# Designs tried in a protein design run: peptides against a protein of PDB entry 8PQO. Part 150

Target 1, 252 residues: chain A of PDB entry 8PQO
Amino acid sequence: VLLKEYRVILPVSVDEYQVGQLYSVAEASKNETGGGEGVEVLVNEPYEKDGEKGQYTHKIYHLQSKVPTFVRMLAPEGALNIHEKAWNAYPYCRTVITNEYMKEDFLIKIETWHKPDLGTQENVHKLEPEAWKHVEAVYIDIADRSQVLSKDYKAEEDPAKFKSIKTGRGPLGPNWKQELVNQKDCPYMCAYKLVTVKFKWWGLQNKVENFIHKQERRLFTNFHRQLFCWLDKWVDLTMDDIRRMEEETKRQ

## One batch from the design tools (peptide; made by RFdiffusion4, then SolubleMPNN)

Design b1_p22_4_s1 (from b1_p22_4, 16 letters changed)
Fold by OpenDDE base, seed 1:
Structure b1_p22_4_s1 (fold): chain B 252 residues (1-252), chain A 22 residues (1-22)
Amino acid sequence: as target 1 above (252 residues)
Amino acid sequence: KKLELDIILGAILDYLDRHFPL
């Protein structure tokens, strides 16, 4: 098991981020070939547990249509089915990703707190002290081009070049986080993403767990660069606008 | 086992590249 806490600081409020996240997820999904093709929604319902209130979803991603024929022929039963269980109680979210074939031998868990701070809280997920000692804190800087793979770089998604017309935020210079502390009128937040990766195959645990963390870091970096650079597209939207867009997308 | 691993990792990575978890 390998745990890392990714801390993503953004020049947006916690309330703004709720809209921006949902918009950016929807936009990213539209840009992917096949969108919701092969997605089965098993459960989509409100939940209440231990004072947490939110929406619970259970989705199965059937990847058989997304892989070459030879891979489908060689794949064990359930190997191409990914289960996503999500608890969205914003500003807290939890996602659990599993594979039918791997069962208990594979897990990705992503627990996120969105806080109106600069990533300064320790153990925001309230782990036991012994567990917390084994968590690496990883700061993601959306303005730092060195954290972006050359193949993923787009100039239109570069926070160091983007300026929001609607909010006046950006471009983000090398010291943008330090400057943000002095800008009383600019909101800020941190997404604290505790990622737990478990892969139980003997001799491959560390290699696979580290590899998955590398992909998660890449994903979080690119996603939040997009979210910021799309600010003018979503900042005036309401949660009701987002819900309408989601309903329209489900009908297509 | 190596082939199975490659298939499973490929599926997981494909999912992760297409879906941002909330």
Scores: peptide ipSAE 0.624, ipTM 0.949, DockQ to the pose 0.739
Fold by OpenDDE base, seed 2:
Structure b1_p22_4_s1 (fold): chain B 252 residues (1-252), chain A 22 residues (1-22)
Amino acid sequence: as target 1 above (252 residues)
Amino acid sequence: KKLELDIILGAILDYLDRHFPL
């Protein structure tokens, strides 16, 4: 098991981020040619547990259509089925990813707190001290081009170049986080993403767990660069606007 | 076993590349 807490600081409010996140997820989904194909929604319902209120979703991603025929023929039963269980109680979210074949031997858990701070809170997920001491804190700087793979880099998604017309935010210079403290009118937040990766395969646990973390870090970096650079597209949207967009997307 | 691993990892990675977890 390998745990890392990714701290993504953004020059947006917690309330703004809720809209921006949903917008950016929807936009990213539209850009994927296979958006929605092979997705089975088992559950999509409100939940309440221990004072947490939100939306619970259980989805199965059937990847059989997305792999070559020879892979389908060789794949063990359930190997191409990924279960996603998500609890969205913004500003808290939890996603649990499992695979039918791997059963208890594979887990990705992403637990996120969105806080109106600069990533300064320790153990925001309230882990036991013994567990917390094994968590690496990883700061993602969306303005740092060195954290972006060349293949993922787009100039239109570069926070160091982007200037929001609607908000006046950006471009983000090398010291943007420090400067933000002095900008009383610019909101900021941190997404604290505790990622737990478990991959029990003898001799490959650490390698695979580290690899999955690299992919998650890449995903978080690219996503939040997009989220910021798309600020003018979503900042004036309401949650009701997002809900309408999601409904329209489901009808397509 | 290696082939199974490659398939599973491929599936996981494909999922991760396409889905941002909330």
Scores: peptide ipSAE 0.611, ipTM 0.946, DockQ to the pose 0.772
Fold by OpenDDE base, seed 3:
Structure b1_p22_4_s1 (fold): chain B 252 residues (1-252), chain A 22 residues (1-22)
Amino acid sequence: as target 1 above (252 residues)
Amino acid sequence: KKLELDIILGAILDYLDRHFPL
């Protein structure tokens, strides 16, 4: 098991981020060829537990259509089915990812707190002290081009080049986080993403767990670069606007 | 075993590339 806490600082408010996140998820999904195909929604309902109130979803991603026929023929039963259980109680979210074939031997858990700070809180997820000692804190800087793979780089998704017309935010220079502290009118937040990865496979556990973390880091980096660079597209939207957009997308 | 691993990892990575977890 390998735990890392990714801290993503953004020049947006916690309230803005709620809209921006949902917009960016929807937009990213539209950009994927065959988006939504092979997704089975088992559960989509409100939940309330231990003072946490939100939306619970259970989805199965059937990836059989996304792989070549020969791979599908060789895949063991359940190997191409990914289960996603998500609890969205913004500003707290939890996602649990499993695979039918791997059963208890595979887990990705992402627990996120969105806080109106600069990533300075320690153990925001309230782990036991012994568990917290084993968590690496990883800061993601969305303006740092060196954290972006060349194949993922797009100039239109570069926070170091983007300037929001609607908000005046950006471009994000090398010291943007330090400068943000002095900009009283610019909101900021941190997404604290505690990622737990378990991949029990003889001789490969640590290698695969580290690899999955690299992919998660890549995902978080790219997503938040997009989210910021799309600020002018979503900053004036309401949660009701997002809900309408989601409903319209489901009807297509 | 190696082939199975590659398939499973491929599936996981495909999922991760397409889906941002909330």
Scores: peptide ipSAE 0.628, ipTM 0.949, DockQ to the pose 0.774
Fold by OpenDDE base, seed 4:
Structure b1_p22_4_s1 (fold): chain B 252 residues (1-252), chain A 22 residues (1-22)
Amino acid sequence: as target 1 above (252 residues)
Amino acid sequence: KKLELDIILGAILDYLDRHFPL
């Protein structure tokens, strides 16, 4: 098992981020060819548990259509089915990813707190002290070009070049976080994403767990660069606007 | 076993490339 806490600082408020996140997820899904194909929604309902209120979803991603025929023929039963269980109680979210074939031998858990700070809180997820000692804190700087793979880089998604017309935010220079502290009118937040990866496979556990973390870091980096550079597209939207967009997307 | 691993890992990575977890 390998745990890392990814801290993503953004020049947006916690309330703004709720809209921007949902918008950016929807846009990313539209940009993926066949993004809705092979998704089975088992559950989508409100929940209340231990004072947490939110929306619970259970989805199965059937990846059989996304792989070559020979892979489908050779794949063990359940190997191409990914289960996603999500608890969205913003500003707290939890996602649990499993695979039918791997059962208890594979887990990705992503627990996120969105806080109106600069990533300075320790153990925001309230882990036991012994567990917290084993968590690496990883800061993602959305303005840092060196954190972006060349194959993922797009100039239109570069926070160091983007200027929001609607908000005046950006471009984000090398010292943007320090400058933000001096700008009383610019909101900021941190997404604290505790990622737990388990991949029990003899001789390959650590290698695969590290590799999955590398992919998660890549995903979080690219997503939040997009979220910021799309600020002018979503900053004036309401949650009702987002809900309408989601309903329209489901009808297509 | 290597083929099974490659298939499973490929599926996981394909999912992760397409989906941002909330």
Scores: peptide ipSAE 0.625, ipTM 0.949, DockQ to the pose 0.738

Design b1_p22_4_s2 (from b1_p22_4, 17 letters changed)
Fold by OpenDDE base, seed 4:
Structure b1_p22_4_s2 (fold): chain B 252 residues (1-252), chain A 22 residues (1-22)
Amino acid sequence: as target 1 above (252 residues)
Amino acid sequence: KELVLNIILGSILDYLNRHFPL
């Protein structure tokens, strides 16, 4: 098991982020050819548990069409079916990813708290002290070009170049976080993403767990760069506007 | 076996990139 807490600081409020996240997920899905293909929604319902209120989703992702034919022929039954269970109780979210074939030998868990701070809270997910000491805190700087792979870099998604016309936020210089503290009118937040990866195959555990973390970090970096650089597209949208956009997308 | 695993994991992760966990 490998645990890392990714801390993503953004010059947006916790309330703004909720809209921006939903917009950016929808936009990323549109940009991907066949984005809805091979997704089965088993459950999508409100839940209430231990004072947490939110939306529960259970989806199956069928990867058979997304792998080469030889992989499809060699893969055991259920190996290409990924289950995603998500509890969305913004500003808290939990996602659990499992595989039918690997069962308890494979787990990705992502637990996120969105807080109106600069990533300074320790153990925001309230782990036991013995578990918390094994968590690496990883800061993602959306303005840091060195954290972005050359193949993922787009100039239109560069926070160091982007200026929001609607909000006046950006471009984000090397010291943008420190400058933000002095700007009373600029909101900020941190997304604390505790990622737990388990891959219990002898000889491959460390390799696969580190690989998954590397890809999660890449995903979080690219997504939040997009979210910020798309600020002018979503900052004036309401949650009702987002719901309409999602309904329109489902009809296509 | 390792190649097949890497392709499956890559496909999972590419998929997760499209469905950013909220």
Scores: peptide ipSAE 0.224, ipTM 0.836, DockQ to the pose 0.630
Fold by OpenDDE base, seed 2:
Structure b1_p22_4_s2 (fold): chain B 252 residues (1-252), chain A 22 residues (1-22)
Amino acid sequence: as target 1 above (252 residues)
Amino acid sequence: KELVLNIILGSILDYLNRHFPL
């Protein structure tokens, strides 16, 4: 098991982020050809548990069409079916990813708190001390180009170049987080993403767990760079606007 | 086996990258 807490600081409010996240997810999905292909939604319903109110989703990702034929032929039954269970109770969310073949030997869990701070809270997920001591805190700086793979870099998605016309936010210089404290009119937040990865195959555990973390970090970095650079596209949208956009996207 | 696993894992992660977990 490998645990890391990714802390993503953004010059947006917690309330703004909710809109921006949903917009950016929808936009990313639209840009991907066949983004809905092979996704089975089993459950999509409100839930209430232990005072947490939100939306529960259970999706199956069928990867049979997404892998080469030889992989499909060699893959064990259920190995290409990925279950995603998500509890979206913003500003808290939890996603659990499992595989039918690997059962308890494979887990990706992503637990996120969105807080109106600069990533300064320790153990925001309230882990036991013994568990917390094994968590690496990883700061993602969306302005730091060195954290972005060259193949993922786009100038239009560079926070160090982008300036929001609607909000005046950006471009984000090297010290933007320190400067933000002095900018009374600029909101900020941190997404604390606790990522738990389990891969219980002897000899491959560390390799796969580190690989998954590397991909999650890449995803979080690119996504939040997009979210910020798309600020002018979503900052004036309401949650009702987002809901309408999601409904329209489901009809297409 | 390892190659097949790597391709499956890569495909899973690439697919998951398109479906940002909320």
Scores: peptide ipSAE 0.209, ipTM 0.828, DockQ to the pose 0.613; fails the geometry check
Fold by OpenDDE base, seed 3:
Structure b1_p22_4_s2 (fold): chain B 252 residues (1-252), chain A 22 residues (1-22)
Amino acid sequence: as target 1 above (252 residues)
Amino acid sequence: KELVLNIILGSILDYLNRHFPL
């Protein structure tokens, strides 16, 4: 098992982020050809548990159409079915990813708290001390180009170049996080993403767990760069506007 | 086996990149 807590600081409020996240997810999904194919929604319902209120989703991702034919032929039954269970109770979210074939030998869990701070809270997910001591805290800097793969880099998604017309935020210079503390009128937040990866196959555990973390970090970096650079597209939207956009996207 | 696993994992991760976990 490998645990890392990714801390993503953004020059947006916790309330703004809720809109921006949903917009950016919807926009990213539109840009993917065949994005809805092979997704089965088993459950999509409100939940209430221990004072947490939100939306619960259970989806199956059928990867049979997304892999080469020879992989499909060689894959064991259930190996190409990925289950995603998500509890969205913003500002808290939890996602659990499993595979039918690997069962208990594979787990990705992503637990996120969105806080109006600069990533300074320790153990925001309230792990036991014995577990917390094994968590690496990883700060993601959305302005740091060195954290972005050349193949993922787009100039229009570069926070170091982007300036919001609507809010005046950006561009984010090398010291933007330190400067933000002195900018009383600029909101800020941190997404604390605790990622738990378990892959128990002998000889592959460390390799696969580290690989998954590398990909999650890449995902979080690219997504939040997009979210910030799309600020002018979503900052004036309401949650009702987002819901309409999601409904329109489901009909396409 | 390892090649097939890498392709599956790559496909999963590519898919997850498109479906940002909320």
Scores: peptide ipSAE 0.206, ipTM 0.827, DockQ to the pose 0.643
Fold by OpenDDE base, seed 1:
Parts: sequence; structure tokens; C-alpha cells
Structure b1_p22_4_s2 (fold): chain B 252 residues (1-252), chain A 22 residues (1-22)
Amino acid sequence: as target 1 above (252 residues)
Amino acid sequence: KELVLNIILGSILDYLNRHFPL
């Protein structure tokens, strides 16, 4: 098992981020050919547990059409079916990813707290002290081009070049986080993403767990760069606007 | 076996990255 807490600081409020996240997810999905193909929604319902209220979703991702034919022919039954269970109680979210073939031997868990701070809270997910000692804290800087792969770099998604017309935020210089503390009128937040990766296969555990973390870090970096650079597209939207857009997308 | 696993894992993660509700 490998645990890392990714801390993503953004010059947006916790309330703004809720809209921006949903918009950016929808936009990213539209840009992908066949984005809805092979997704089965089993459950989408409100839940209440231990004082947490939110939306529960259970989705199956059928990857049979997304892999090469030789992989499909060699894959065991259930190996290409991915289950995603999500508990969205914003500002808290938990996602659990499992595979039908691997069962208890494969787990990706992502637990996110969105806090109105600069990533300074320790153990925000309230792990046991002994478990917390094994968590690496990883800061993601959305303005740092060195954290972006050259193949993922787009100038229109560069926070160091982008300036929001609607909010006046950006561009984000090298010291933007330090400058943000002095800008009383600019909201800020941190997304604390505790990622737990478990892959129980002898001789491959560390390799696979590290690979998954590398991909998650890449995803979080690119996604939050997009979210910020799309600020003018979503900042004036309401949660009701987002819900209408989601309903319209489901009817197409 | 390792190559097939890497392709599957890469495809899973690439797919999840496109559907990011995380």
C-alpha cells in the first residue's frame, strides 16, 4: 500500500471550485471521443451516513473497446470491468476504484477535502498517527511548468500566461502563492487529495503503486491547470446551470 | 504478463483521467 496526500492550491474559493470542477469534468469528457461509451451507471442516489450527506454513485467502466484486441483476448473475465463508487458530500468527496478480477488485491481510493487555506493543515483526513507517518505530502503547483510533461503542455492552459478577464486573477508568477497571502480580495483554497493505492501482486506491488501515483499526479496537475485557465467560462455559472448542462448532456 | 498488465493499467488510468470525477 502506498499513500500520498496531494495538496493543490488554487486562487479560487471553495464554493467557486464546486462549479469549476463540475464544468471542467464535463468539458474534459466532451473533448474525448467516445467519452460516454462503455460507462454503465448502476446507482445515482442521495445518501446520509454518520452525519455526511451527499450523492452516491456506482459506475462500471467497460474497457473492452478501449484496449487493443490482443489485450482483450488475453484479459481474464472481469479484468476489463472497473467499478467506481463515489460519495460526493462537497466539500468532502471519496472515490473507490476496484476491478472485478483483482477483487481485494486492487484498490485506488481518493479522499478529498476542500479547505479555504494554503495547504497548511496536517492530517486533514484524520488518519491514525501511525498511518499518517507513512503519508508523503506532495504539493502541486499549477503555475510550475516543470511539473508538466511536454506532451501535456498547452499554452492556453498555462496559468503563468492566463489572465481572467472576469475576475482579474492571474497570470500566476513564480511566487504567486506567497503573493496570494497579501491579496485580501483574492480567494484561495487547497484540495487535499489523499490517494491510497493497493496492488497485491508479488514482485509488482511497488512498481504498479508508484506508476498509479505518477498518473494521478499528472491528472491532478493537468486538470487543475485547465480548471483555472477556464475560470472565465464557469465563474458566472450556478450549480443549477451545471445541473441543467448535465441533464442536457444525458439526453444527447 | 507484465506487459499486458501495464497496458491494462495504462488504459484504465487513461480512461479514468478522461472521466475525472475524483
Scores: peptide ipSAE 0.207, ipTM 0.831, DockQ to the pose 0.597

Design b1_p22_4_s3 (from b1_p22_4, 18 letters changed)
Fold by OpenDDE base, seed 1:
Structure b1_p22_4_s3 (fold): chain B 252 residues (1-252), chain A 22 residues (1-22)
Amino acid sequence: as target 1 above (252 residues)
Amino acid sequence: KELELEIILGSILDYLNRYFPL
């Protein structure tokens, strides 16, 4: 098991981020071929547990159409079915990813707190001290081009070049995080993403767990660069606007 | 989240494909 806490600082409020996240997910999904193909929604209901209130979803991703024929022929039964269980109680969210074949030998858990701070809280997920000492904190700087793979780089998604017309935010210079502390009119937040990866195959555990974390970091970096650079597209949207967009996307 | 899952799953599949017998 390998745990890392990714801390993504953004020059947006916690309330703004809720809209921006949903918008950015929807936009990115539109750009992917086969959007909802092979997605089965088993459960979508409100939940209440231990004072946490939110929406619970259970989805199955059937990957049979998304893999090469040779993979489909060799894959054991259930290996191409991925379960996603999500508890969305914004500003808290938990997602658990499992596979029918791997059962308890594979787990990706992503727990996120969105806080109105600069990533300064330690153990925001309230782990036991013995567990917390094994968590690496990883800071993602959305303005740092060195954290972006050359193949992923787009100038229109570069926070160091983007300036929001609607809000005046950006471009983000090398010291933008330090400068943000002194900018009383610019909201800020940190997404604290505790990622737990378990891959219990002898001889492959460390390799696969590290690989998955590398992909997660890449994903979080690119996604939040997009979210910020799309600020003018979503900052004036309401949650009702987002709901309409989601309904329209489901009809396509 | 759905996009995140698809990217992760794609990466996992690409990795696992190297270990499936051909």
Scores: peptide ipSAE 0.142, ipTM 0.721, DockQ to the pose 0.062
Fold by OpenDDE base, seed 3:
Structure b1_p22_4_s3 (fold): chain B 252 residues (1-252), chain A 22 residues (1-22)
Amino acid sequence: as target 1 above (252 residues)
Amino acid sequence: KELELEIILGSILDYLNRYFPL
């Protein structure tokens, strides 16, 4: 098992982020060929547990048509069925990803707190001290080009070049996080993403767990760069606007 | 076997990365 807490600082408020996240997810989904094909929603219901209220979803991603033919031929039965269970109680979210073939031997858990701070809280997920000492804290800087793979880099998604017309935020220079402290009118937040990866295959555990973390970090980096650079597209949207967009996307 | 696993995982994660920015 390998745990890392990714801390993503953004020059947006916690309330703004809720809209921006949903917008950016919807945009990413539109760019995928085949839309929602291969996604089965098993459960979508409200939940209440230990004072946490939110929406619970259970989805299955059937990836047989989404991977190359040679991958389909090599993949064991059930290996291309991914289960996602999500508890969305913004500003808290928990996602658990499992696989039918791997069963108990594979787990990705992502627990996120969105806080109106600069990533300075320790153990925001309230782990036991013995568990917390094994968690690596990883700061993601969305303005740092060196954290982006060349194949993922787009100039229109570069926070170091982007300036929001609607808000005046950006471009983000090398010291943008330190400068935020002095900018009273610029909101900021941190997404604290505790990622737990488990891959219990003998001889491959460490390699695969590290690989998955590398991919998650890449995902979080690219997504939040997009989220910020799309600020002018979503900052004036309401949650009702987002719901309408999601409904339109489901019809495609 | 290891190479096959990496290819499969890479393909799955590449796809999921388009849908799971959460």
Scores: peptide ipSAE 0.237, ipTM 0.831, DockQ to the pose 0.506
Fold by OpenDDE base, seed 2:
Structure b1_p22_4_s3 (fold): chain B 252 residues (1-252), chain A 22 residues (1-22)
Amino acid sequence: as target 1 above (252 residues)
Amino acid sequence: KELELEIILGSILDYLNRYFPL
């Protein structure tokens, strides 16, 4: 098991982020060929547990048609069926990813707290001290081009170049986080993403767990760069606007 | 086997990452 807490600082409020996240997810989904094809929604219902209120979703991703032929040929039966269970109680979210083939030997868990700070809170997920001491804290700087793979880089999604017309935020220079503290009118938040990866396969555990973390970090970096650079597209939207957009997308 | 697994996982994660920025 490998745990890392990714801390993504953004020059947006916690409330703004909720809209921006949903918008950016929707945009990313639209760019996918076949849309929701191969996605089975088993459960989509409100939940309440231990004072946490939110939306619970259970989805199965059937990836047989979504992966290259050679991957299909190599993948054992059930390996291309991915279960995603998500508890969305913003500003808290939890996602658990499992696989039918690997069962208990594979887990990706992502627990996120969105806080109105600069990533300074320790153990925001309230792990036991013994567990917390094994968590690596990883800061993601959305303005740092060196954290972006060349193949992922887009100039239109570069926070170091983007200037929001609607908010005046950006471009984000090398010291943007330090400068932000002095800008009383600019909100900021941190997404604390505790990522737990388990891949119990003798001889491959560490390599695969590190690989998955690398992919998650890449995802978080690219997503939040997009979220910020799309600020003018979503900052004036309400949650009701987002809900309407999601409903319209489901009808297409 | 290791490379095959990385390719499979990479493909799966790449796809999932497009649908759900976790």
Scores: peptide ipSAE 0.250, ipTM 0.839, DockQ to the pose 0.454
Fold by OpenDDE base, seed 4:
Parts: C-alpha cells; sequence; structure tokens
Structure b1_p22_4_s3 (fold): chain B 252 residues (1-252), chain A 22 residues (1-22)
C-alpha cells in the first residue's frame, strides 16, 4: 500500500471550485468519443452517514471497447470492468476504484478535502498517527511547467500564460502563491487529495503502486491547470446551471 | 509481463482520468 496526499493550491474559492470542477469534468467528458457508452450506473442516491450528507454513486466502467485492441486481447476476463464507488459530500469527496478481476488485491481510494487555505493543514483527513507518518505530502503547483509532461502541455492550458478576463486572476508567475496572500480580493483554496493505492501482487506491488501514483499526479496536475484556465467559462455559472448542463448531456 | 501490466493499467487510468479527476 502506498499513500500520498496531493495538495493542489488554486486561486479560487471553495465555492467556486465546486462549479469549476463539475464544469471541467463535463467538458473533459464531452471531448471523449462515445460519451457514457460502457458506463453502467448501478446506484445514484443521497446518503447520510455519521453526519455526512451527500450523493452516493456506484458505476461500472466496461472498458473493453475503450482500450486498444491488444490490451483487450491481453486483459483477463473482468480486468476491464472497473467499479467506482463515490461519496460526494462537497467539500468532502471520496472515491473508491476496484476491479472485478483483481478483487481485494487492487484498490485506488481518493479522499479529498477542499479547504480555504494554502495547503498548510496537516492530517486534514484525520488518519491515525501511525498511518499519517507513512503519507508523503506532494505539492502540485499548477503554474510550474516542469511538473507537466511535454506531451500533455498545451499553451491554452498554461496558468503562467492565462489571464482571466472576468476575474482578473492570472497569469500565475513563479511567486503567485506568495503574491496571493497579499491580494485580499483574490480567493484561494487547497484540494487535499489523499490517494491510497493497493496492488497486492508479489514482485510488482511497489512498481505498480508508484506507477498509479504517477498517473494520478499527472491527472491532478493537468485537470487543475485546465480548471484554472477555463475560469472564464465557468465562473459565472451556478450549481443549477451545471445541473442543467449535466441533464442536457445525459439526454444526448 | 510488467510492461504489459503497465500498458493495461495505463490504458485504464487514462480512460478513467478523463472522467474522474477525483
Amino acid sequence: as target 1 above (252 residues)
Amino acid sequence: KELELEIILGSILDYLNRYFPL
């Protein structure tokens, strides 16, 4: 098992981020061919547990048609069926990803707290001290081009070049986080993403767990760069606007 | 075998990552 807490600082409020996240997810999904094809929604219902209220979803991703042919040919039966269980109680979210083939030998858990700070809170997920000492904290700087793979780099998604017309935020220079503290009118937040990866195959555990973390880090970096650079597209939207957009997308 | 597994996982994660940054 390998745990890392990714801390993503953004020049947006916690409330703004909720809209921006949903918009950016929807936008990313639109760019994919086949839309919801291969996605089975088993559960989508409100939940209440231990004072936490939110939306619970259980989805199965049938990836047989979504992966290269050679992957499909090599993948064992059930290996391309991914289960996602999600508890969305913004500003808290939890996602658990499992696989039918690997069963208990594979787990990706992502727990996120969104806080109106600069990533300074320790153990925001309230782990036991013994568990917390094994968590690597990883800061993602969305303005740092060196954290972006060349193949993922797009100039239109570069926070160091983007300036929001609607908000005046950006471009994000090398010291943007320090400057943000002095800008009383600019909101900020941190997404604390605790990622737990389990891949319990002897001889491959560490390599695969590290590989998955590398992919997750890449995802978080690219996603939040997009989220920020799309600020002018979503900052004026309400949650009701997002819900309407989601409903419209489901009907297509 | 390792490379094959990474390719499979990479493909899966690439797909999932398009829908779930969370």
Scores: peptide ipSAE 0.267, ipTM 0.846, DockQ to the pose 0.441; fails the geometry check

